# Peptides against a protein of PDB entry 2YKT, part 232

Target 1, 231 residues: chain A of PDB entry 2YKT
Amino acid sequence: SRSEEMHRLTENVYKTIMEQFNPSLRNFIAMGKNYEKALAGVTYAAKGYFDALVKMGELASESQGSKELGDVLFQMAEVHRQIQNQLEEMLKSFHNELLTQLEQKVELDSRYLSAALKKYQTEQRSKGDALDKCQAELKKLRKKSQGSKNPQKYSDKELQYIDAISNKQGELENYVSDGYKTALTEERRRFCFLVEKQCAVAKNSAAYHSKGKELLAQKLPLWQQACADPS

## One batch from the design tools (peptide; made by RFdiffusion4, then SolubleMPNN)

Design b2_p30_3_s1 (from b2_p30_3, 14 letters changed)
Fold by OpenDDE base, seed 4:
Structure b2_p30_3_s1 (fold): chain B 231 residues (1-231), chain A 30 residues (1-30)
Amino acid sequence: as target 1 above (231 residues)
Amino acid sequence: MLKEFEEKLEETKKKIEELEEEIKKLKEEI
């Protein structure tokens, strides 16, 4: 029946979330943690590089002919330090606002979805059984009416069962339909949450890139002129 | 009375069809 088909579709939505979406989300979180670790490694390596650049600046500052270039090298190292600090802030946000929140949700979600699906299945079956019972009783009544000398005696009762069956059928169909809409809404909510959290990451990433661009754009012209202006 | 119940059944079928169309729309929106 159409109701049975919609019931199967509803169950399939829950199964898709449980068996496809949630495992994929766990993998996404794992890849995110790996990416975070790699970026932390970049930050550490960058510190060593720019610390070495500072040493070159110190040597320039000790020279008689290159003192002003020492300040330039220090400024270069400092700007990159500020860029790395911004990266660290982005990473903290990436961890706290995306990875942690997704991890917390995905672990709880398996239990929630299992319960939600079970509830839906139980209520759907209950409504189906009630419908089947009314249909069976109508069939019994019709058999009695056919064997009776006065079939009209059962007419009112037959109408009552027909009405009850119609109502129960409508209730079942509505319930299954609402169940399907609910399941789709649950799926959409999960994707929307992922999108929203990824938008936050994108915003933080934009701030990181913007700050880096700003700092370098301000200083780079000065640094480029440093060798052209002999002291 | 039987006719009224048949009409009600037909209305129910129409409602089911409307629901199916709504479901289709929802599937397209996701």
Scores: peptide ipSAE 0.043, ipTM 0.484, DockQ to the pose 0.045
Fold by OpenDDE base, seed 5:
Structure b2_p30_3_s1 (fold): chain B 231 residues (1-231), chain A 30 residues (1-30)
Amino acid sequence: as target 1 above (231 residues)
Amino acid sequence: MLKEFEEKLEETKKKIEELEEEIKKLKEEI
């Protein structure tokens, strides 16, 4: 029946969220943590590199003929420091606004979805059972009527059961339909949340890249000319 | 038979209410 099909579809939506989406989201969070760790590693390694660059700048500053190049090397290191600070801010946001929030939600969501599905199943079954009961009673009544010398005695009661069956069928269909819409909404909400959080990440990433580009664009021409400048 | 069905219905209603409360609590935590 249409109601049975829609019921299966509804259950499948919940199952897809629980068995596909949520595990995939947990994996996504794990991969995000790995990515964060790797970027932190890059940050650390970069610090060592640019600290060494500063040391080269110190040596230039101590020289008789290369003092001005010392300042250039210091500027290069400083610009990197500023870019790195922006990266750290991005990483902090990535952690706090994406990973932490997703992690909190995914842990609670399993329990929520289980309860929601169970509620839906319980109510659906209850409505189905009530319908089946009315159908069974009508069948019994019809059997009694067929065996009776006065079938008219049961006519009013038969009509009552027919009406009750019709109403219960409609209620069941509506309930299952609403259940399906609700399930789809729950699924969509989860994807929307992920998209929104990724938009925040994208904005932070854009800010990082923009700042880096700005700083380098400002200084790079100066650095490129430094060796040609008269001492 | 009718009484048994009515009892089952009441039990089911109670179970639904419990699930609703659980869902409500979980929603508040999210």
Scores: peptide ipSAE 0.142, ipTM 0.782, DockQ to the pose 0.010
Fold by OpenDDE base, seed 2:
Structure b2_p30_3_s1 (fold): chain B 231 residues (1-231), chain A 30 residues (1-30)
Amino acid sequence: as target 1 above (231 residues)
Amino acid sequence: MLKEFEEKLEETKKKIEELEEEIKKLKEEI
């Protein structure tokens, strides 16, 4: 029936969230943590490299013929420091605004969805059982009427059961339909939350890349000319 | 038979109420 099909669709939405979306989201969070760790590792390694570059700049500054190149090397290291500061801000946001929030939600969501699905199933079954009961009683009444010497005695009761069946069928269909809409809304809400959080990450990432491009574009022409200029 | 069905219905209502309270609690925690 239409109601049965809609019921199956509703259950499948909840099951898809629980069995596909949430596990995939947990994996996404885990991969995000790995990515964060790798970026932190890059940060640390880069610091060592540019600290060593500063040391080369110090040596140039101590020389008689290469003093101006010392300033260039210091500027290169300083630009890197500024870019790195922007990366650290991006990483903080990535951790606090995406990973932590997703992790908190996904762990609780399994219990929530289980309860929500169970509630829906319990109410759906209750309405179905009530409908089945009315149908069974009507069938019994009709059988009794057919065997009776006075069938008219049961006519009013038959009409009452017919009306009850119609009403309960409509109620069940409406409930299942609303349940399906609710389930789809729950699914969409979860995807929207992920998209919104990822948009925040993308914005912060764009700021990092923009800052790096800006700083390098400003200084690179100067650095490229440094060796061509007479000392 | 009707009495038994009514009893089952009341038990079901109670279970639904319990689930509603659980859902409410979980929504507040998320």
Scores: peptide ipSAE 0.144, ipTM 0.784, DockQ to the pose 0.010
Fold by OpenDDE base, seed 1:
Structure b2_p30_3_s1 (fold): chain B 231 residues (1-231), chain A 30 residues (1-30)
Amino acid sequence: as target 1 above (231 residues)
Amino acid sequence: MLKEFEEKLEETKKKIEELEEEIKKLKEEI
């Protein structure tokens, strides 16, 4: 029946979230943590590199003919330090606003979805059973009426069961329909949450890239000119 | 037979209420 098909669709939505979406989200979080670790490693390695660059700047400052290049090398190291600070801020946001929040939600969501699905199934079954009961009682009443010398005695009860069956059928169909809409809304909400959190990450990433571009664009012409002007 | 069904229905209602409370609690924790 239409109701049975829609019921199967509803259950499949919940199952897809529980068995596909949530495990995939856990994997996404794990991959995010790996990515964060790698980027933190880049930051650490960069510190060593630019500390070594500062040492080269110190040597230039001690030279007779390259003192001004020492300042250039120090500026290069400082700009890169500022860029790396922006990266660290982005990583903190990535951790706190995306990974931590997703991790907290995905664990609770499994329990929530299990309860929500169970509620839906329980109510759907209850309404189905009530409908089946009314249909069975009508059938019994009709059999009793056919065997009776006064069938008119049962006419009012027959009408009552017919009305009850119609109402319960409509109620079941509406409930399953609403259940399907609710399930789809739950699925959409989860994807929307992921998109929104990823948008926050994207904004922070854009800020990092913008700051880096700005700092380098400002200083790079000066650094390039430093070698052209022999002191 | 009708009485047994009514009793089962009442039990089912109670289970639904318990599930609703659980869902509510979980929503507040999320």
Scores: peptide ipSAE 0.138, ipTM 0.780, DockQ to the pose 0.010

Design b2_p30_3_s3 (from b2_p30_3, 15 letters changed)
Fold by OpenDDE base, seed 3:
Structure b2_p30_3_s3 (fold): chain B 231 residues (1-231), chain A 30 residues (1-30)
Amino acid sequence: as target 1 above (231 residues)
Amino acid sequence: MLEEFEKKLEETKKKIEELEEKIKKLKEEI
């Protein structure tokens, strides 16, 4: 029936969220943590590299003919430091605004959805059972009427059951329809939340890249000319 | 038969109410 199909669709939405979306989201969070860790590792490794570059700058500053190149090397290291600071800020935001929030929600969401699905199923079944009961009683009444010497005695009660069946059928259909809309809304809300959080990450990432671009664009021409302009 | 069904219906209503409360609490935690 139409109501049965809609019921199956409703259950499938909840199942998809519980069995596909939430596990995938957990994996997404895990991959995010891995990415964060890797970038933190990059930051640490880069510090060592640019500290070594500073040492080269010190040597240049002590030289007779390359003193100005010392300043260039120091500037290169300083620009890197500023870029790394911006990266750390981005990572902090990434952790606090995306990963932590998703991690908190995803674990509780499984329990929520389980309860929501169970409620829906319980109510749907209850309405279905009530409908089935009325249908069964009508069938019994009709059988009794057919065997009776006075069938007219049961006519009013038959009409009552017919009306009850019609009403209960409508209620069931409406409930299942609303249930489906609710389930779809729950699914959409989760995707929207993910999109919104990822937009925040994207904005922070853009700020990081912009800062790096600006700093390098400002200094790179000067650095490129440093060897061409002997002191 | 009818009485038994009515009893079952009442039990189901109680169960639904319990589930609603659980859902409410879980929503507040999320």
Scores: peptide ipSAE 0.132, ipTM 0.770, DockQ to the pose 0.010
Fold by OpenDDE base, seed 4:
Structure b2_p30_3_s3 (fold): chain B 231 residues (1-231), chain A 30 residues (1-30)
Amino acid sequence: as target 1 above (231 residues)
Amino acid sequence: MLEEFEKKLEETKKKIEELEEKIKKLKEEI
């Protein structure tokens, strides 16, 4: 029946979330943690590189003819340190605002969805059974009427069953329809949450890149002139 | 009277069809 097909569609939405979305989200979180670890590694490696750059600045500062270039090299290292600090802040946000929140939700969601699906199935079955019962009773009544010398005796009761069937069918269809809308809303909510959290990551990433661009744009002209100005 | 109730059942079927169309639309919007 149409209601049965809609019921199957509803169940399939829940199954898709449970069997496809949630496992994929767990994998996404795992890949995010791996990415975070790699970026932390970049920060560590950068520290070593810029510490070495500071050493070059120290040597320049000790030079009789290159003292001013020592200050330039120190400034270069300091600006990059500030950029790395901004990266660390972005990583903290990435961890706390995306990964942790997704991890918390996905772990609880399996239990929630299982319960929600079970509730839906139980109520759907109950309504379906009630409809089937009324249909069976109408069929039984019609058989009695066909065998009777006075079929008109059963006419009023037949009408009552027809009305009851119509009402129960409408209720079942509405319930299944609402169930489907609810299931789709649940799915959409999960994707929306992911999108929103990813937008937060994008915003923080933009701040990181903007700060880096700003700092470098301010200093780079000065650094580029340092060798042109003999002291 | 029977005809009226049969009509009501038919109206219910039509409502189901409308719901199916709405479902189809919802699937396309998500």
Scores: peptide ipSAE 0.043, ipTM 0.399, DockQ to the pose 0.044
Fold by OpenDDE base, seed 2:
Structure b2_p30_3_s3 (fold): chain B 231 residues (1-231), chain A 30 residues (1-30)
Amino acid sequence: as target 1 above (231 residues)
Amino acid sequence: MLEEFEKKLEETKKKIEELEEKIKKLKEEI
């Protein structure tokens, strides 16, 4: 029946969130943590490299013939420091605004969805059982009427059961339909939340890349000319 | 038979109420 099919669809939405979306989201969070750790590792390694570059700049500054190149090397290291500061801000946002929030929600969501599905199933079954009961009673009444010497005695009761069946069928269909809409809304809400959080990450990432491009574009021509200029 | 069904219905209503309270609590925690 239409109601049965809609019921199956509703249950499948909840099951898809619980069995596919949430596990995939947990994996996404785990991969995000790995990515964060790798970027932190890059940050640390880069610091060592540019600290060593500063040391080369110090040596140039102490020389008699390469003093101006010392300033260039210091500027290169300083630009990196500024880019790194922007990366750290991006990483803080990535951790606090994406990973932590997703992690908190996904762990609680399994329990929530289980309860929500169970509620829906319980109410759906209750309405179904009530419908089945009315149908069974009507069938019994009709059988009794057919065997009776006075079938007219049961006519009013038959009409009452017919009306009850119609009403309960409509109620069940409406409930299942609303349940399906609710389930789809729950699914969409979760995807929207992920998209919104990822948009925030993308914005912060864009700021990081923009700052790096800006700083390098400003200084690179100067650095490229440094060796061509007479000392 | 009707009395048994009514009893089952009341038990089901109670279970639904319990689930509603659980859902409410969980929503507040999320």
Scores: peptide ipSAE 0.129, ipTM 0.755, DockQ to the pose 0.010
Fold by OpenDDE base, seed 5:
Formats: sequence, structure tokens, C-alpha cells
Structure b2_p30_3_s3 (fold): chain B 231 residues (1-231), chain A 30 residues (1-30)
Amino acid sequence: as target 1 above (231 residues)
Amino acid sequence: MLEEFEKKLEETKKKIEELEEKIKKLKEEI
């Protein structure tokens, strides 16, 4: 029946979230933590490289003919330090606003969805059992009527059961329909939450890239000119 | 958001228990 098919679809939505989406989200978080660790490693390695560049700037500043190039090398190292600081701020946001929140959410959500599915199944079964009971009682009543010398005495009660069956059938269909809409809404909400968190990360990443581009674009012509203009 | 989910979880658990008792009564009457 339509109601049985819609019931199966509803259960499949919950199962897909619990068995496919949530495990995939846990894997996504794990891959995010791996990416964070790699970027932290880049920041550490970059510090060593630009500290060595500062040492080259010190040597230039001690020279008789290359003192101005020492200042250029110091500026290069300082600009890259500022870029790395911006990366660290982005990583803090990535950790706190994406990874931590998703990790907390997915753990709580697994328990919530299990309970939500069980609630739906229990209420669906309750309505189904109530319908089956009314159908069984109508069948018993009809058997009594057929075996009775006065079948007309059961006519009003038969009509009452027919009406009750019709009403309970409608209620079951509506409940299953609403259950399916609810399940789809729950699935959509989880994808929307992921998209929204990724948008926040994207904004912070854009700020990092923009600041780096701005600083380098401003200074690079000056550094190139220093090579063309000897003292 | 987490607090809202926790509240909704507890409300859902309570409702499950009530419905399970309702199903039990219905089955006894069949």
C-alpha cells in the first residue's frame, strides 16, 4: 500500500542518516584533524625558514655595501610572519567552529536519531495495531450478524466500525506522510548545518588568502627595486 | 543548540515509554 511504502521510505531516511551520513561525517572530522595537523606542521617549518632568512638579513646589515638589503630581508621575513599569524588564526577558527562543533553534534545526534526513529516506529505501530483491531472486531461482528436470527440489531454497530476504520486509516496515512516529511527535514537540516559551517571556514580562509595577497602585492615591487638600485 | 537537542532527546525517550505501554494495552485487548 501507499502507507506501507511511505513507511519504508521514512525508515530508510533515518537509517541512511545513522548508517551512512553520521559515519561519513565522523570520517570527515578525522580528515579535517589530519589537515589541521599538517597545516600546523607547515607553520612550524615556515618559522625555521624565515628565522634563517632573518640571519641572512643580519649579515647584510653588517656589510659595508649591502646594508639596505638587510632591511629588505627583514621586511620579507616580517611579512611572512604576519601571513603565518593569519594562518594560525584561521586554524583556530577551523578547529573551534568546524571540527569541535561537528564532533559534539554527531555524537549527540546519533542518540537523538535512534530515539526519533524508535518514537516514529512505536507510534506507527500503535496506529496500525489500533486499525487492525477495529478491522478484526468488524469481522467478528459480521460473523455474529450472519449467524443471528436478528442481523438488523448489529447494523448500527457495523456502521460505527466502518467509520472508525475509515478514520483510523486516514490518521495512519497522515501520520506516515508527516513522518516522511519530518525525516527528510531532519536529513536536510544536517546537510545545511555542514554547509553553514563550511561557509564560515571559507570566509576565514578567504581572509587569510586576502591578507597574504595584499601584503605581498604591496611589498614585492619595493623588494624588486632594491635589487635594481645598488647603494 | 546542544542543550535543545538534549531536551528533545529526553522528551522523545519519555514519549517512547508512553507509546510502548499503549501498544501493550492494545495487544492485550485484541
Scores: peptide ipSAE 0.013, ipTM 0.328, DockQ to the pose 0.015

Design b2_p30_3_s4 (from b2_p30_3, 15 letters changed)
Fold by OpenDDE base, seed 4:
Structure b2_p30_3_s4 (fold): chain B 231 residues (1-231), chain A 30 residues (1-30)
Amino acid sequence: as target 1 above (231 residues)
Amino acid sequence: MLEEFEKKLAETEKKIKELEEKIKELKELI
């Protein structure tokens, strides 16, 4: 029946979220944590490299013929520090605003979705059982009427059961239809949440890249000319 | 946020229990 088909579709949406979306989201979070760890490793290694560059700048500043190149080397290290600060801000946001929030949501969502599906199934069954009861009572009434000396006595009650069956069928169909819409909305909301969180990360990433480009574009011509300038 | 989810879960579980009781009542009348 149409109702049975739509019921199966509704259950399949919940199952898809529970069995495909949520596990995939857990994997996404795990990959995000791995990416964060790798970037932290890059940050640490870069710090050592540019600290060593500062040391070279100190030596230049102590020389008789290369003092001005010391300032250039310090500027190179300082620009790196500023770029790194932007990366750290991006990583902080990536951790706190994306990974942590998604991790909290996905664990709670498993329990919620199980309950939501169970609620839908229970209500659907309740409506189905109520319909079956009315159908069974109508059948019993008809059997009683056939054996009666006065069948007309049961006519009004028969009409009441027929109307009740019709109403309960319509109610069941509407409930299942609304259940399907609700399930699709639940799925969409989860994707929207992911998109919104990823947009926030993208904005922070854009700020990091923009700042780095700006700083390097400003200073690079100066650094390239430094060795051509007289001491 | 966590408290809101827990509240919604509790409400849902309560509703399930009510519906299960209703199903039981319906079966007893058949």
Scores: peptide ipSAE 0.075, ipTM 0.678, DockQ to the pose 0.014
Fold by OpenDDE base, seed 5:
Parts: C-alpha cells; structure tokens; sequence
Structure b2_p30_3_s4 (fold): chain B 231 residues (1-231), chain A 30 residues (1-30)
C-alpha cells in the first residue's frame, strides 16, 4: 500500500541518519582532530626554525659588514611570528566552533534520533492497530448480519464502521506522509548545520591567509633588496 | 541547545510511554 511504502521510506531516512550520517560525522570530527594536531605540529616546528633564524640575525648584527642584514633576518622572524599567531587563532576557532560543537551534537543526536524513530513507529502502530480493530469489528458485524433474520438492524452500525475505517485510513496516510517530511527535514537540518559550521571555518581560514599574504607582500620587496643595497 | 534537546527527549519518551499504553488497551479490546 502507499502508506506502507511511505512508512518504509520514513524508517529508511532515520536509519540513514543513524547508521550512515552520524558515523561519518564522527569520523569527520576525528579527522578534524588529526588535522588540528598536525597543524599544531607545524606551528611548533616552524617556531624552532625561526628561532634559529633569529640567532643568525644576532650574529649578523654583531658583524661589522652585515649589521643591516641582522635587522632583515629579525623582520623575517617577526613576520612569521605574526602569521603563526593568526594560525593559532584559526586553530582555536576550528576547535571551539566546529569540532567541539559537532562532537556534542553527534553524541546527543544518537539518543534523540532513536527516540524520534521509536515515537514515529509507536504512533504509526497505534493508528494501524486502531484501523485493524475497526476492520475486525466490521467483519464481525457482517457475519452477524448474514446470520440474522433482520439484516437491516445492523445497517446503521455498518455504515458507522465504514466511515470510521475511511477516516482512520486517511489519518494513517497523513501521519505517515508527515512523518516522511519530518524525517527529511531532520536530515537536511543536520547537513545544513555542518555546512554552516564549515563556512565559519572557511571565513577564519580566509582571514589567516589574507593576513599572511598582506604581511609578506609588504616586506618581501624590502628583503629582496637588502643584499643589493649595502649600508 | 543541549538543554532543549534534553527536554525534547524527555517529552518524546513520555509520549512513547503513553502510546504504548494505548496500544496495550487496544489489543485487550480485540
């Protein structure tokens, strides 16, 4: 029946969220944590490299013939420090605004979806059982009428059951249809939330890249001329 | 947001219990 098909579709949406989306989201969060860790590792390694560059700048500053190049090396290290600070801010946002929030939601969602599916199934069953009862009662009434010398005595009651069956059938169909729409909305909401959170990350990343580009574009011409223009 | 979900969960669980009781009653009348 149409109602049975729609019921199966509804259950499949909930199952897809529970069995495919949520596990995939957990994996996404795990991969995000790994990515964060790797970027933190890059930041740490970069600090060591540029600290060593500062040491080279100190040596240049102590020299008689290369003193001005010491300032250039210090500027290079400082610009890097500023870029790394922006990266750290981006990583904090990545952790707090994406990973933590997704982790909290996915954990809660398992219980929520289980309950939502159970509620839908229970209500669907309740409506189905009520329909079955009316159908069974009509069948019993018809059997009594066939055995009676006065079948007309049961005609009004038969009409009442027919009307009740029609109404309950319509209610069941509407409920299942609405259930399907609700399930699809629940699925869409989860994807939309992911997209919105990823957009926030993208904005922060864009800010990081923009700042880095700006700082380097400003200083790089000066650094490139440093050896050509002895003080 | 977490509190809202917890509230919705509790409401849902309550409704499930009510529906299960109704189903039981319907089965006893059949």
Amino acid sequence: as target 1 above (231 residues)
Amino acid sequence: MLEEFEKKLAETEKKIKELEEKIKELKELI
Scores: peptide ipSAE 0.072, ipTM 0.687, DockQ to the pose 0.014
Fold by OpenDDE base, seed 3:
Structure b2_p30_3_s4 (fold): chain B 231 residues (1-231), chain A 30 residues (1-30)
Amino acid sequence: as target 1 above (231 residues)
Amino acid sequence: MLEEFEKKLAETEKKIKELEEKIKELKELI
């Protein structure tokens, strides 16, 4: 029946969230943590590299013919340090605005969805059982009427059951329909939340890249000319 | 947000219990 099909669809939405979306989201969070760790590692490794670059700048500053190149090397190291600082800030945002919030949400969601599905199932079953009861009673009444010498005695009661069955069928169908819409809304909300959080990350990332571009664009022409200039 | 979800969860669980009782009653009549 239509109601049965819609019921299956509703259950499948909840199952998809619970069995596909949430596990995938957990994996996404895990991969995000790995990515964060790797980027933190980059920052750490960069420190050593730029410190070594500073050392080269010191040597240039102490030289007779390359003093001005010392300042260039120092500037290069400093700009990169500033870029790395921006990366660290981006990582903090990445952690706090995305990973932590997703992690908190996914843990709560498992219990919530289980309860939501169970509520839907129990209510659906309750309505279904009530319908079945009315149908069974009507059948019993009809059997009794058929065996009676006065069938007209049961006519009013038969009509009452028919009306009750019709109403309960309608209620069940409406409930299942609303349940399906609700389930789809729950699914959509989860995807929307992910998208919104990822947008925030994207904005922070854009700011990081922009700052790096600005800093480098400002200095790079100067650095490129440094070797052409007489000492 | 977390508190709201917890409240909603508790309400949902209560409703489930009520519905389960109703189902039990209905099954006994069939």
Scores: peptide ipSAE 0.071, ipTM 0.683, DockQ to the pose 0.014
Fold by OpenDDE base, seed 2:
Structure b2_p30_3_s4 (fold): chain B 231 residues (1-231), chain A 30 residues (1-30)
Amino acid sequence: as target 1 above (231 residues)
Amino acid sequence: MLEEFEKKLAETEKKIKELEEKIKELKELI
């Protein structure tokens, strides 16, 4: 029946969230933590590299013919230090606004979804059993009517059971339909949450890239001509 | 957020128990 098909679809949505979405989200969080660790490693390695660049700038400043190039090398190191500081701030946001919040939510969601599915299944079964009961009572009534010398005595009760069956069938169909809409909404809400959190990360990443671009665009022309200009 | 989920979970679990009792009663009448 249409109701049975829609019931199966509803259960499949919950199963897809529990068995596909949530495990994939846990993997996404794990990959995010690995990415964060790698970027932290980049920041540490960059510090060593630009500290060494500063040392080269010191040597240039001590030279007889390359003093002005010392200032250029110091500026290069300082701009990159500022870019790395901005990266660290972006990483803090990445950790606090995305990874931590997703980790907290995915842990709670397993129990919630299991309970939500169980509630739906239990209510659906309850309505189904109530319908089956009414159908069984109508069948018993019809058997009594067939064995009676006055079948018309049971006509009013038969109409009452037919009406009750029709109403309960409609209620079951509506409940399953609403259940399917609810399940789809639960799925959509989870994807929307992921998109929203990723948008926040993207905004912070854009700020990092913008600041880096501005700093480099301001200084790069000066650095490019430094070797062509006499001291 | 955590408190809201915990409350909703508790309410859902309570409702499940009530429905399970109702199903048991219905099965005894069939």
Scores: peptide ipSAE 0.054, ipTM 0.686, DockQ to the pose 0.014

